# Peptides against a protein of PDB entry 3KDP: the designs that were tried, part 23

Target 1, 230 residues: chain A of PDB entry 3KDP
Amino acid sequence: PFLIFIIANIPLPLGTVTILCIDLGTDMVPAISLAYEQAESDIMKRQPRNPKTDKLVNEQLISMAYGQIGMIQALGGFFTYFVILAENGFLPIHLLGLRVNWDDRWINDVEDSYGQQWTYEQRKIVEFTCHTPFFVTIVVVQWADLVICKTRRNSVFQQGMKNKILIFGLFEETALAAFLSYCPGMGVALRMYPLKPTWWFCAFPYSLLIFVYDEVRKLIIRRRPGGWVE

## One batch from the design tools (peptide; made by RFdiffusion4, then SolubleMPNN)

Design b1_p10_4_s1 (from b1_p10_4, 6 letters changed)
Fold by OpenDDE base, seed 2:
Structure b1_p10_4_s1 (fold): chain B 230 residues (1-230), chain A 10 residues (1-10)
Amino acid sequence: as target 1 above (230 residues)
Amino acid sequence: EIEKIIEELL
């Protein structure tokens, strides 16, 4: 999100405090829960990793985490962001390069895509209105991300949902997301304004996409061991 | 009220 903010010079899609709530709040318990996942059924058929040659973080893992899954997550967040801004008169193309004028408190006549003028205050309300739905979108796609991280090769349907700590993590992150989104005072404390419940559904297609994509990937790995996908 | 809070935070 922040890279696109800099490169495209768009209004800030996700606040720094909100990012910290993801990294330190919602994602912590889910991430820890993976340490309690059961080994895959074929683990004893795999050769042990050579610690001198085989990196824990390899190119395939980086490609999956940042290049594929991370990009789908970012797309989900940005989709929500662009929908909210479009509903308020700012079409995606109009946002390109708008940051300089958007963030200038002395400019009170920034025009939207329809020629309506927006004061600095009005613009900042709209900006902060994007932060909470973006955050919630990330949490919803993280459900799928966590579930796909249970296994490297086996389907989630083969592995099952036996990790009670992971299930607890899914509920915890959801409850925390709801708390941060709807608790009184969060608008002041975290610049997170309450969102309509309908915004939770904006992420569902992306969550499903992540899940389906990874299941297809794992299916390919099982059918063609030693392929470039592994 | 939200507008006033934003003015104080910005």
Scores: peptide ipSAE 0.008, ipTM 0.480, DockQ to the pose 0.016
Fold by OpenDDE base, seed 4:
Structure b1_p10_4_s1 (fold): chain B 230 residues (1-230), chain A 10 residues (1-10)
Amino acid sequence: as target 1 above (230 residues)
Amino acid sequence: EIEKIIEELL
């Protein structure tokens, strides 16, 4: 998100505070919960990793985590961001290069895609209105990300949802996201303005996409062991 | 007041 903010010079999609809420709030308990996941049924049929040659974090894992799943998550967040701004009169094409004027407090006549002028205060309200739905979008896609991380090869349907700590993590991150989004004073304290409940559903297609993508990947791995998809 | 503005803008 921040790289696109710099490169495309668009209004800030996700605030620093919201990023911290993700990294330290909603992600922490779910990530820890994976340590309590049951071993896959075929774990004893796999050769042990060679600690001298096989890195714990390999290029394939980085490619999957950041290059594939992370990109789908980012796309989900940006989709929500662009929809909100479009509903407020700022079409995606108009946002390119707008950051400089958007962030200038002395410019009170920034035009939207329809020629409506926006004051600095109005623009910041819209910007902060994007931060919370972007944050919630990330949480919703993280549900899928957490679930797919339960296993490397087996389907989630084969593994099941037996990890109570993981289930707790899903509820905790959702409850925290709801708290940060709807608790009175969060708009002032964290610049996280409340969102319409309908915005929670904006991320669902991306969450489903992540889940389906990983299940298909795992299916391919199971059917073609030693393939390039591993 | 901010909540009302957000409700009008969203």
Scores: peptide ipSAE 0.005, ipTM 0.404, DockQ to the pose 0.018
Fold by OpenDDE base, seed 5:
Structure b1_p10_4_s1 (fold): chain B 230 residues (1-230), chain A 10 residues (1-10)
Amino acid sequence: as target 1 above (230 residues)
Amino acid sequence: EIEKIIEELL
């Protein structure tokens, strides 16, 4: 989010407070829950890791976490952001370079893509209205991310959903996201304005994409052991 | 539309 904010000079898509709510709020219990996942059925058929040569964090892990799954998550968030701004008259092309004028409180006549003028207060309302749906989009795609992290090689359908702590984590992060989104005073305290319930569904295609992508990846690994995908 | 939602929820 911040890299695109700086490079494209667009209005801030996700605030620092909302990022902290993800990292410290919604991700904690789900991440801990993975420690309670059952071992994969094929674990005893794998060679032991050499602690001297094999890094815990390798290029494949970085590629998967940041280069693949993380990028799909970011695309989901930005999709939600661009749709909300477009519905309010700001088309994606018009947002490029708009940040400087957008953030200037003395400019009260910023034009949208249709020639409508927006006051500073109106612009900040729509900006902060984007933060909460972006946050919720990240939570929804994290459902898929958490589920795919249950296994390295086996399908989730082979592993099953037996980890009760992981299931609890999915409900906890969702309940926390709903609380932060709809609790009175969150707009003042966290600048998280309420969102229409329909915005929760905006992320579902991306969540499904993550799940399908990883299941296909795992299928390829099972069919072609020792490939670059592993 | 967003302003109306905020006004209704605040």
Scores: peptide ipSAE 0.006, ipTM 0.428, DockQ to the pose 0.019
Fold by OpenDDE base, seed 1:
Structure b1_p10_4_s1 (fold): chain B 230 residues (1-230), chain A 10 residues (1-10)
Amino acid sequence: as target 1 above (230 residues)
Amino acid sequence: EIEKIIEELL
């Protein structure tokens, strides 16, 4: 999010506070819950990792985590961001290069895509109104991310949902996201303005996409062991 | 005024 903010010079899609709420709030319990996941049924059929040749974090893991799943998550967040700004009169094309004027408090006549002028305060309200839905979008796509992380090779349907701590983590992150989004005073305290409940659904296609993508990937791995997808 | 803007944006 921040890289695109700088490169494209768009209004800030996700605030620092919301990033901290993801990293320290919603992701902590889910991440810890994976330590309690049951071993995959085929784990004892795999050869031990060779410490000399096999890296713990390999290019494939980085590609999967950041290059594939992370990109789908980011796309989901940006989709929500662009939709909200478009509903407020700022089309995606108009946002390119707008950051400089957007962040200038002395410019109170920034025009939207329809010629409406926006004061600095109005623009910041819209910006902060984007932060919470972006955050919630990340939480919703993280449901799928957490579930797919249960296994390396087996389908989630083969593994099942027996990890009660993981289930608790899903509820906890969702409850925390709802609390941060709707609790009175969060707009002042965290600059997390409340979102319409409909914004929770904007991430669902991306969450489903992540899940389906990973299940297909795992299916390919199971059918073609030693393939480039493994 | 901010509350009204928030209500319009929400």
Scores: peptide ipSAE 0.005, ipTM 0.396, DockQ to the pose 0.017; fails the geometry check

Design b1_p10_4_s2 (from b1_p10_4, 7 letters changed)
Fold by OpenDDE base, seed 3:
Structure b1_p10_4_s2 (fold): chain B 230 residues (1-230), chain A 10 residues (1-10)
Amino acid sequence: as target 1 above (230 residues)
Amino acid sequence: KIEEVIKKLL
């Protein structure tokens, strides 16, 4: 979100405080839960890692984490952001380069895509209205991300959902996301304005896409061991 | 953790 905010000069899609809530709030318990995951059924067929040659973080992990799944998550967040702004009169093409005028408190006549003028206060309300749905979108796509991280090669359907700590993590992150989104005073404290419940569903296609994409990837790895996808 | 941070920064 922040990189596109800088590059495209769009209104801030996700607030700094909101990012901290994801990093320190919603993601910690899910990440810890992966340490309690059962070994894959094929682990005994793998050679032990050589600590001198084999990196814990390899190119494959970086490519999957940052290059593939991270990009799909970002697309999900930005989709929600663009939909909200479009519903408020700002079409995606109109947002390009708008940041300079958007963030200027002395400009009170910024036009939307339909010629309606927006005051600084009105613009900031819309901006902060985007932060909560973007946050929730990230949590929803993280459900899929956490589930796919259970295994490297086996399908989630082969591994099953036996990790109770992971299941707890999914509920915890969702409950925390709901708390941060709807608790009174969060609009003032975190600049997270309450969202309509319908915004929770905006990320579901992307969450499903992440899940399907990884299951297909794992299927390819199982069918073609030693392929470039591995 | 870093993956999550970068996903958020993007």
Scores: peptide ipSAE 0.008, ipTM 0.474, DockQ to the pose 0.035; fails the geometry check
Fold by OpenDDE base, seed 2:
Structure b1_p10_4_s2 (fold): chain B 230 residues (1-230), chain A 10 residues (1-10)
Amino acid sequence: as target 1 above (230 residues)
Amino acid sequence: KIEEVIKKLL
């Protein structure tokens, strides 16, 4: 998210405090829950890892986590961001390079895509209105991310949802996201303004995409062991 | 400052 903020010079899509709430708040319990996941049914058919040659975090894992899944997550967040700004008169093309004027408190006549002038305060309200839905979008796509992380090779349907701690983590992160989004004072404390319930659904296509993508990947691995996808 | 640093890292 921030790389695009720098490169494209767009208004800030996601606040730093909000990012901390993701990394330290919503993701912590779900991540810990993976330590309690049951072994895959074929684990005893695999050779043990060689500690000298085989990294715990390999290039394939980095590619999946950051290069594929992370990009889909970011895309989901940015989709929500662009939709909100477009609904407020700022089309995506108009946002390119706008950051300098957007963040200048002395400029009170920043024009949107329709020629409407926006004061600094009005712009910041719209910016902070994006932060909460972006955050919620990340949480919703993390549901799929957490579920796909249960296994390396087996389908989630083969593994099942037997990890009660993981299920608890999904509820916890959702409850925390709702708390941070709707609790009075969060707009001042976290710059997270309340979102309409409809924004929770904006992420669902991306969550589904992550899930389907990984299930297809795992299907390919099962059909072609030792392929470049593993 | 922390916001700026976090911004630089993210």
Scores: peptide ipSAE 0.006, ipTM 0.437, DockQ to the pose 0.023
Fold by OpenDDE base, seed 1:
Structure b1_p10_4_s2 (fold): chain B 230 residues (1-230), chain A 10 residues (1-10)
Amino acid sequence: as target 1 above (230 residues)
Amino acid sequence: KIEEVIKKLL
């Protein structure tokens, strides 16, 4: 998110406060819940990791977490961001290079894609209106991320949803996201303005995509052990 | 390569 903000010079898609709310709020309980996940049914048929040669975090895991899943998450967030800005008159192409003028408090006549002029205050309201849905989008895709992290190789349908702590984590992060999004004063305190309930659904295709992608990946791993997808 | 490009973009 922040890299695109710099490279494309677009208005800030996700604020620092919202990032902190993800890292310290919504991610903690879900991440801890994975420690209570049941072992995969076939884990005892696998060779033990060699502590001397096998890294706990390998290139494949980094590629999966940051390269694949993290990318889909970011795409989901940006999709929501672009949709919101487009609904407010700022088409994606118009956002390119707009940051400098957008963030300038002395420019009160920034035009949208339809020639409407926006004051600095109005622009910041729209920007902060994007931060909350981006945050919520991350939470919604994180549902899928958490669920897919239950297993390395087995399907979630084989593993099931028996981890009550994980289920609690999903509810907790969702409740926290709703609280941060809709509690009075959050706009002032956190620069998180309320979002229309419709924005929650914008992330669902991406959440489903993550889930399907990982299930297909796991299916390939099961059918072709030792492949590059593993 | 695509992952690297996307990592550069994101």
Scores: peptide ipSAE 0.005, ipTM 0.350, DockQ to the pose 0.018; fails the geometry check
Fold by OpenDDE base, seed 4:
Structure b1_p10_4_s2 (fold): chain B 230 residues (1-230), chain A 10 residues (1-10)
Amino acid sequence: as target 1 above (230 residues)
Amino acid sequence: KIEEVIKKLL
């Protein structure tokens, strides 16, 4: 999000506070929960990792994490962001290069895609109105990300949802997201304005996409061991 | 996870 904010000069998609809430709030318990995941049924059939040759974090894991799943998550967040701004009169094309004028408190006549003028305060309300749904979108996509991270090779349907700590993590992150989104005063304290409940569903296609993508990947790995997809 | 950090930075 921040890279696109800089490169495209768009209004800030996700606030620093919301980023911290994800990193330190919603993601911690889910991430820790993976340490308690049961070993896959085939773990004893796999060769042990050679600690001298095999990195724990390899290029393939980085590519999968950042290059694939991370990109889908970012796309989900940006989709929500663009939809909200479009509903408020700012079409995606109009947002390109708009940051400079958007963030200038002395410019009170920034035009939207329909020629409506927006004051600085109105623009910041819209910006902060984007931050919460973007945050929630990330949380919803993280449900899928967490679930797919349960296994390397087995389907989630084969592994099952036996990790109670992971289940707790899913509820915790969702409850925290709801708290941060709807608790009175969060708009002032965190610049997280309340979101319409419908925005929770905006991420569902992306969450499903991640889940399906990873299940297909795992299916390919199971059917073609030693393939480039592994 | 590092994934989540980069997601925020992207």
Scores: peptide ipSAE 0.007, ipTM 0.457, DockQ to the pose 0.034; fails the geometry check

Design b1_p10_4_s3 (from b1_p10_4, 7 letters changed)
Fold by OpenDDE base, seed 3:
Structure b1_p10_4_s3 (fold): chain B 230 residues (1-230), chain A 10 residues (1-10)
Amino acid sequence: as target 1 above (230 residues)
Amino acid sequence: SILELIEKLS
């Protein structure tokens, strides 16, 4: 989010402190929960890892975590961001290069896509209104991400949801997200203004997309072991 | 203003 903020010169979609809350708050318990996941039913049928050549963190895992899934997460967040700004009169194309004027406290007549003038205070309100739903979008997408990370090749339906710690992790990150989104003072502390409950649903298509994508990927792996998709 | 306070604390 911050990189796109700099490169595209758009209003800041997600604050640095909020990013830290994601990295240190919402992600820790879910990540730990994966250590308690039951081994896949076919793990004993796989060849032993060569400790000299095979890394635990391989290029495939990095590609999934930081490439494909990470890109879908980012797209989900930015989609929510653009929808909110569009609902407030700022179409995506109008946001390009707008940051300089947006962040200038002395400019109180920044026009939106419809010619409405926005004061600095009004602009900052809408900016901080975007931070919360962006954050929540990440959490909702993380539900799918965490679930798909349970297994390497088995379907979630085959593996099941037996990991109680993972279920607790999903609850914890959601509860933390709700706390950060709705607790009084979060607007001051984290620049996170309260969001309408409907914004929680904006990420659902992306969460579903990740889930379906990974299930299809795993299906292909099961049908064609050792393929390029693995 | 609340915004000024946010800016001061951030």
Scores: peptide ipSAE 0.007, ipTM 0.391, DockQ to the pose 0.018
Fold by OpenDDE base, seed 1:
Structure b1_p10_4_s3 (fold): chain B 230 residues (1-230), chain A 10 residues (1-10)
Amino acid sequence: as target 1 above (230 residues)
Amino acid sequence: SILELIEKLS
């Protein structure tokens, strides 16, 4: 998100405080929950990993986690961001290069795509309103990420949802997201203004996309062991 | 408008 902010010179889609809330609030408990995940049905039949030669995280896992899934997650966040700004009169093409004027507190007549003038305060309200749904989008996508991380080869349906700690983590991050989104004063304290409940659903297509993608990937791995998709 | 929503919720 921050890289696109710099490259495209658009208004900041995700604030630093919001990023900290993700890293410290929503990611930690779910990540710890994976340590208590039940083994795959075939894990005891696998040859033990050689800790001296085998990497803990292989190149394929890195590619999937940060390259593919991370890209879908980022696209989901930016989609939500652009939809919100467009709903408020700022079309995506108009946002390109707008950052300099957007962030200037002395410019109070920044025009939207329809010629409406926006004060600095109004612009910042819209910007901070984008931070919350971007955050929520990440949380909703993380639901899929956490679920798919339970297994390498087995589908979620085969492995099941047996990790109560993971379920608790999903509940905790969702509760935190709701708290940060709707608790009074969060706009001032965290630059996270309240959002319509409907924005929670904006992320669902991307969450579903990740889920389907991973299930298809795992299906391919089961049918074609040792393929490039593994 | 999001501005109207914020005005109602904040």
Scores: peptide ipSAE 0.006, ipTM 0.412, DockQ to the pose 0.019
Fold by OpenDDE base, seed 2:
Structure b1_p10_4_s3 (fold): chain B 230 residues (1-230), chain A 10 residues (1-10)
Amino acid sequence: as target 1 above (230 residues)
Amino acid sequence: SILELIEKLS
């Protein structure tokens, strides 16, 4: 998100404080939960054929899977961002290069895609309105991510929700998202304006996409053991 | 790692 912000010179989609809340708040408990996840029965029963090469392959595959999931999460956040801005008159193409004028408090006539002029204060309200939905989108997408990442090969339906710490992590991040979204003063403190409940659903297609992606990946691994997808 | 990637891509 930050790279796209810099490269495309678009209005800031996610505030720095919000990013920190994601990294420290929503990711920490889930990451710990994954450390306590029970190893898949198939992994524990198989001695590594070559500990060095098999470990390296596993690390590469994990990094690739996490990289791909991370891209889908980012796309989900940006989708929500672009939808909100488009609903307020700023089409995605119009946002390219707009940051300089957007952030200038002395420019009060920034035009949207329909020729409407926006004051600095109006623009900042729209910007801060994007922060909360972006954050919530990440949390909702993380639900799917956390559930799928507990296993390498087994479907979520086969493994089940055995890790109580993971379940706790899901509730914790959801509670944090609700707190940051609806607690009075968050707009001033964190630049996160209150979110309409309907915006929680904007992330669901991306959560589903991650879930389907991982289930397909795991299905391929089960059908072709030792493949590059493993 | 995913969050870092999201943070980088964001």
Scores: peptide ipSAE 0.011, ipTM 0.413, DockQ to the pose 0.031; fails the geometry check
Fold by OpenDDE base, seed 5:
Structure b1_p10_4_s3 (fold): chain B 230 residues (1-230), chain A 10 residues (1-10)
Amino acid sequence: as target 1 above (230 residues)
Amino acid sequence: SILELIEKLS
């Protein structure tokens, strides 16, 4: 989000404080919960790992975590951001290069895509109104990310949802997201203004996409062992 | 209220 903010010179889609809330608040308990996941049922049917070639952390794992899944997650957040701004009169193409004027408190006549003028205060309200739905979108996508991380090869339907700590983590991150979104004073403290409840659903297609993508990947691994996807 | 604020921002 921050890289696109700099490169495209768009209004800030997600604040640094909000990013810290994700990293320290919503992600920690779910991540720890993975340590308590049961071993896959087929673990004893697999070939032994080659300690010389098969690293625990390899380029493939990095590609999955940061290249593929991370990209889909970011796209979900940006989709929500662009939809909110478009509903407020700012089409995506109009946002390119707008940051300089957007962040200038002395410019009170910034025009939207339809010629409506916006004061600095009005613009900041809209910006901070985008931060909360972006954050919530990340949390909703993280539901899928956490669930797919339970297994390497088995389908989630085969492994099941037996890890009670993981289930608790999903509820915890959701409750924290709701707290940060709707607790009085969060607009001042975290620059997170309240969002319409309907915005929680904007990320669902992306969560489903990640889930389907990973299930298809795992299906390919099961059908073609030793392939490039494994 | 928070609900009034959400309505105003909608």
Scores: peptide ipSAE 0.005, ipTM 0.347, DockQ to the pose 0.020

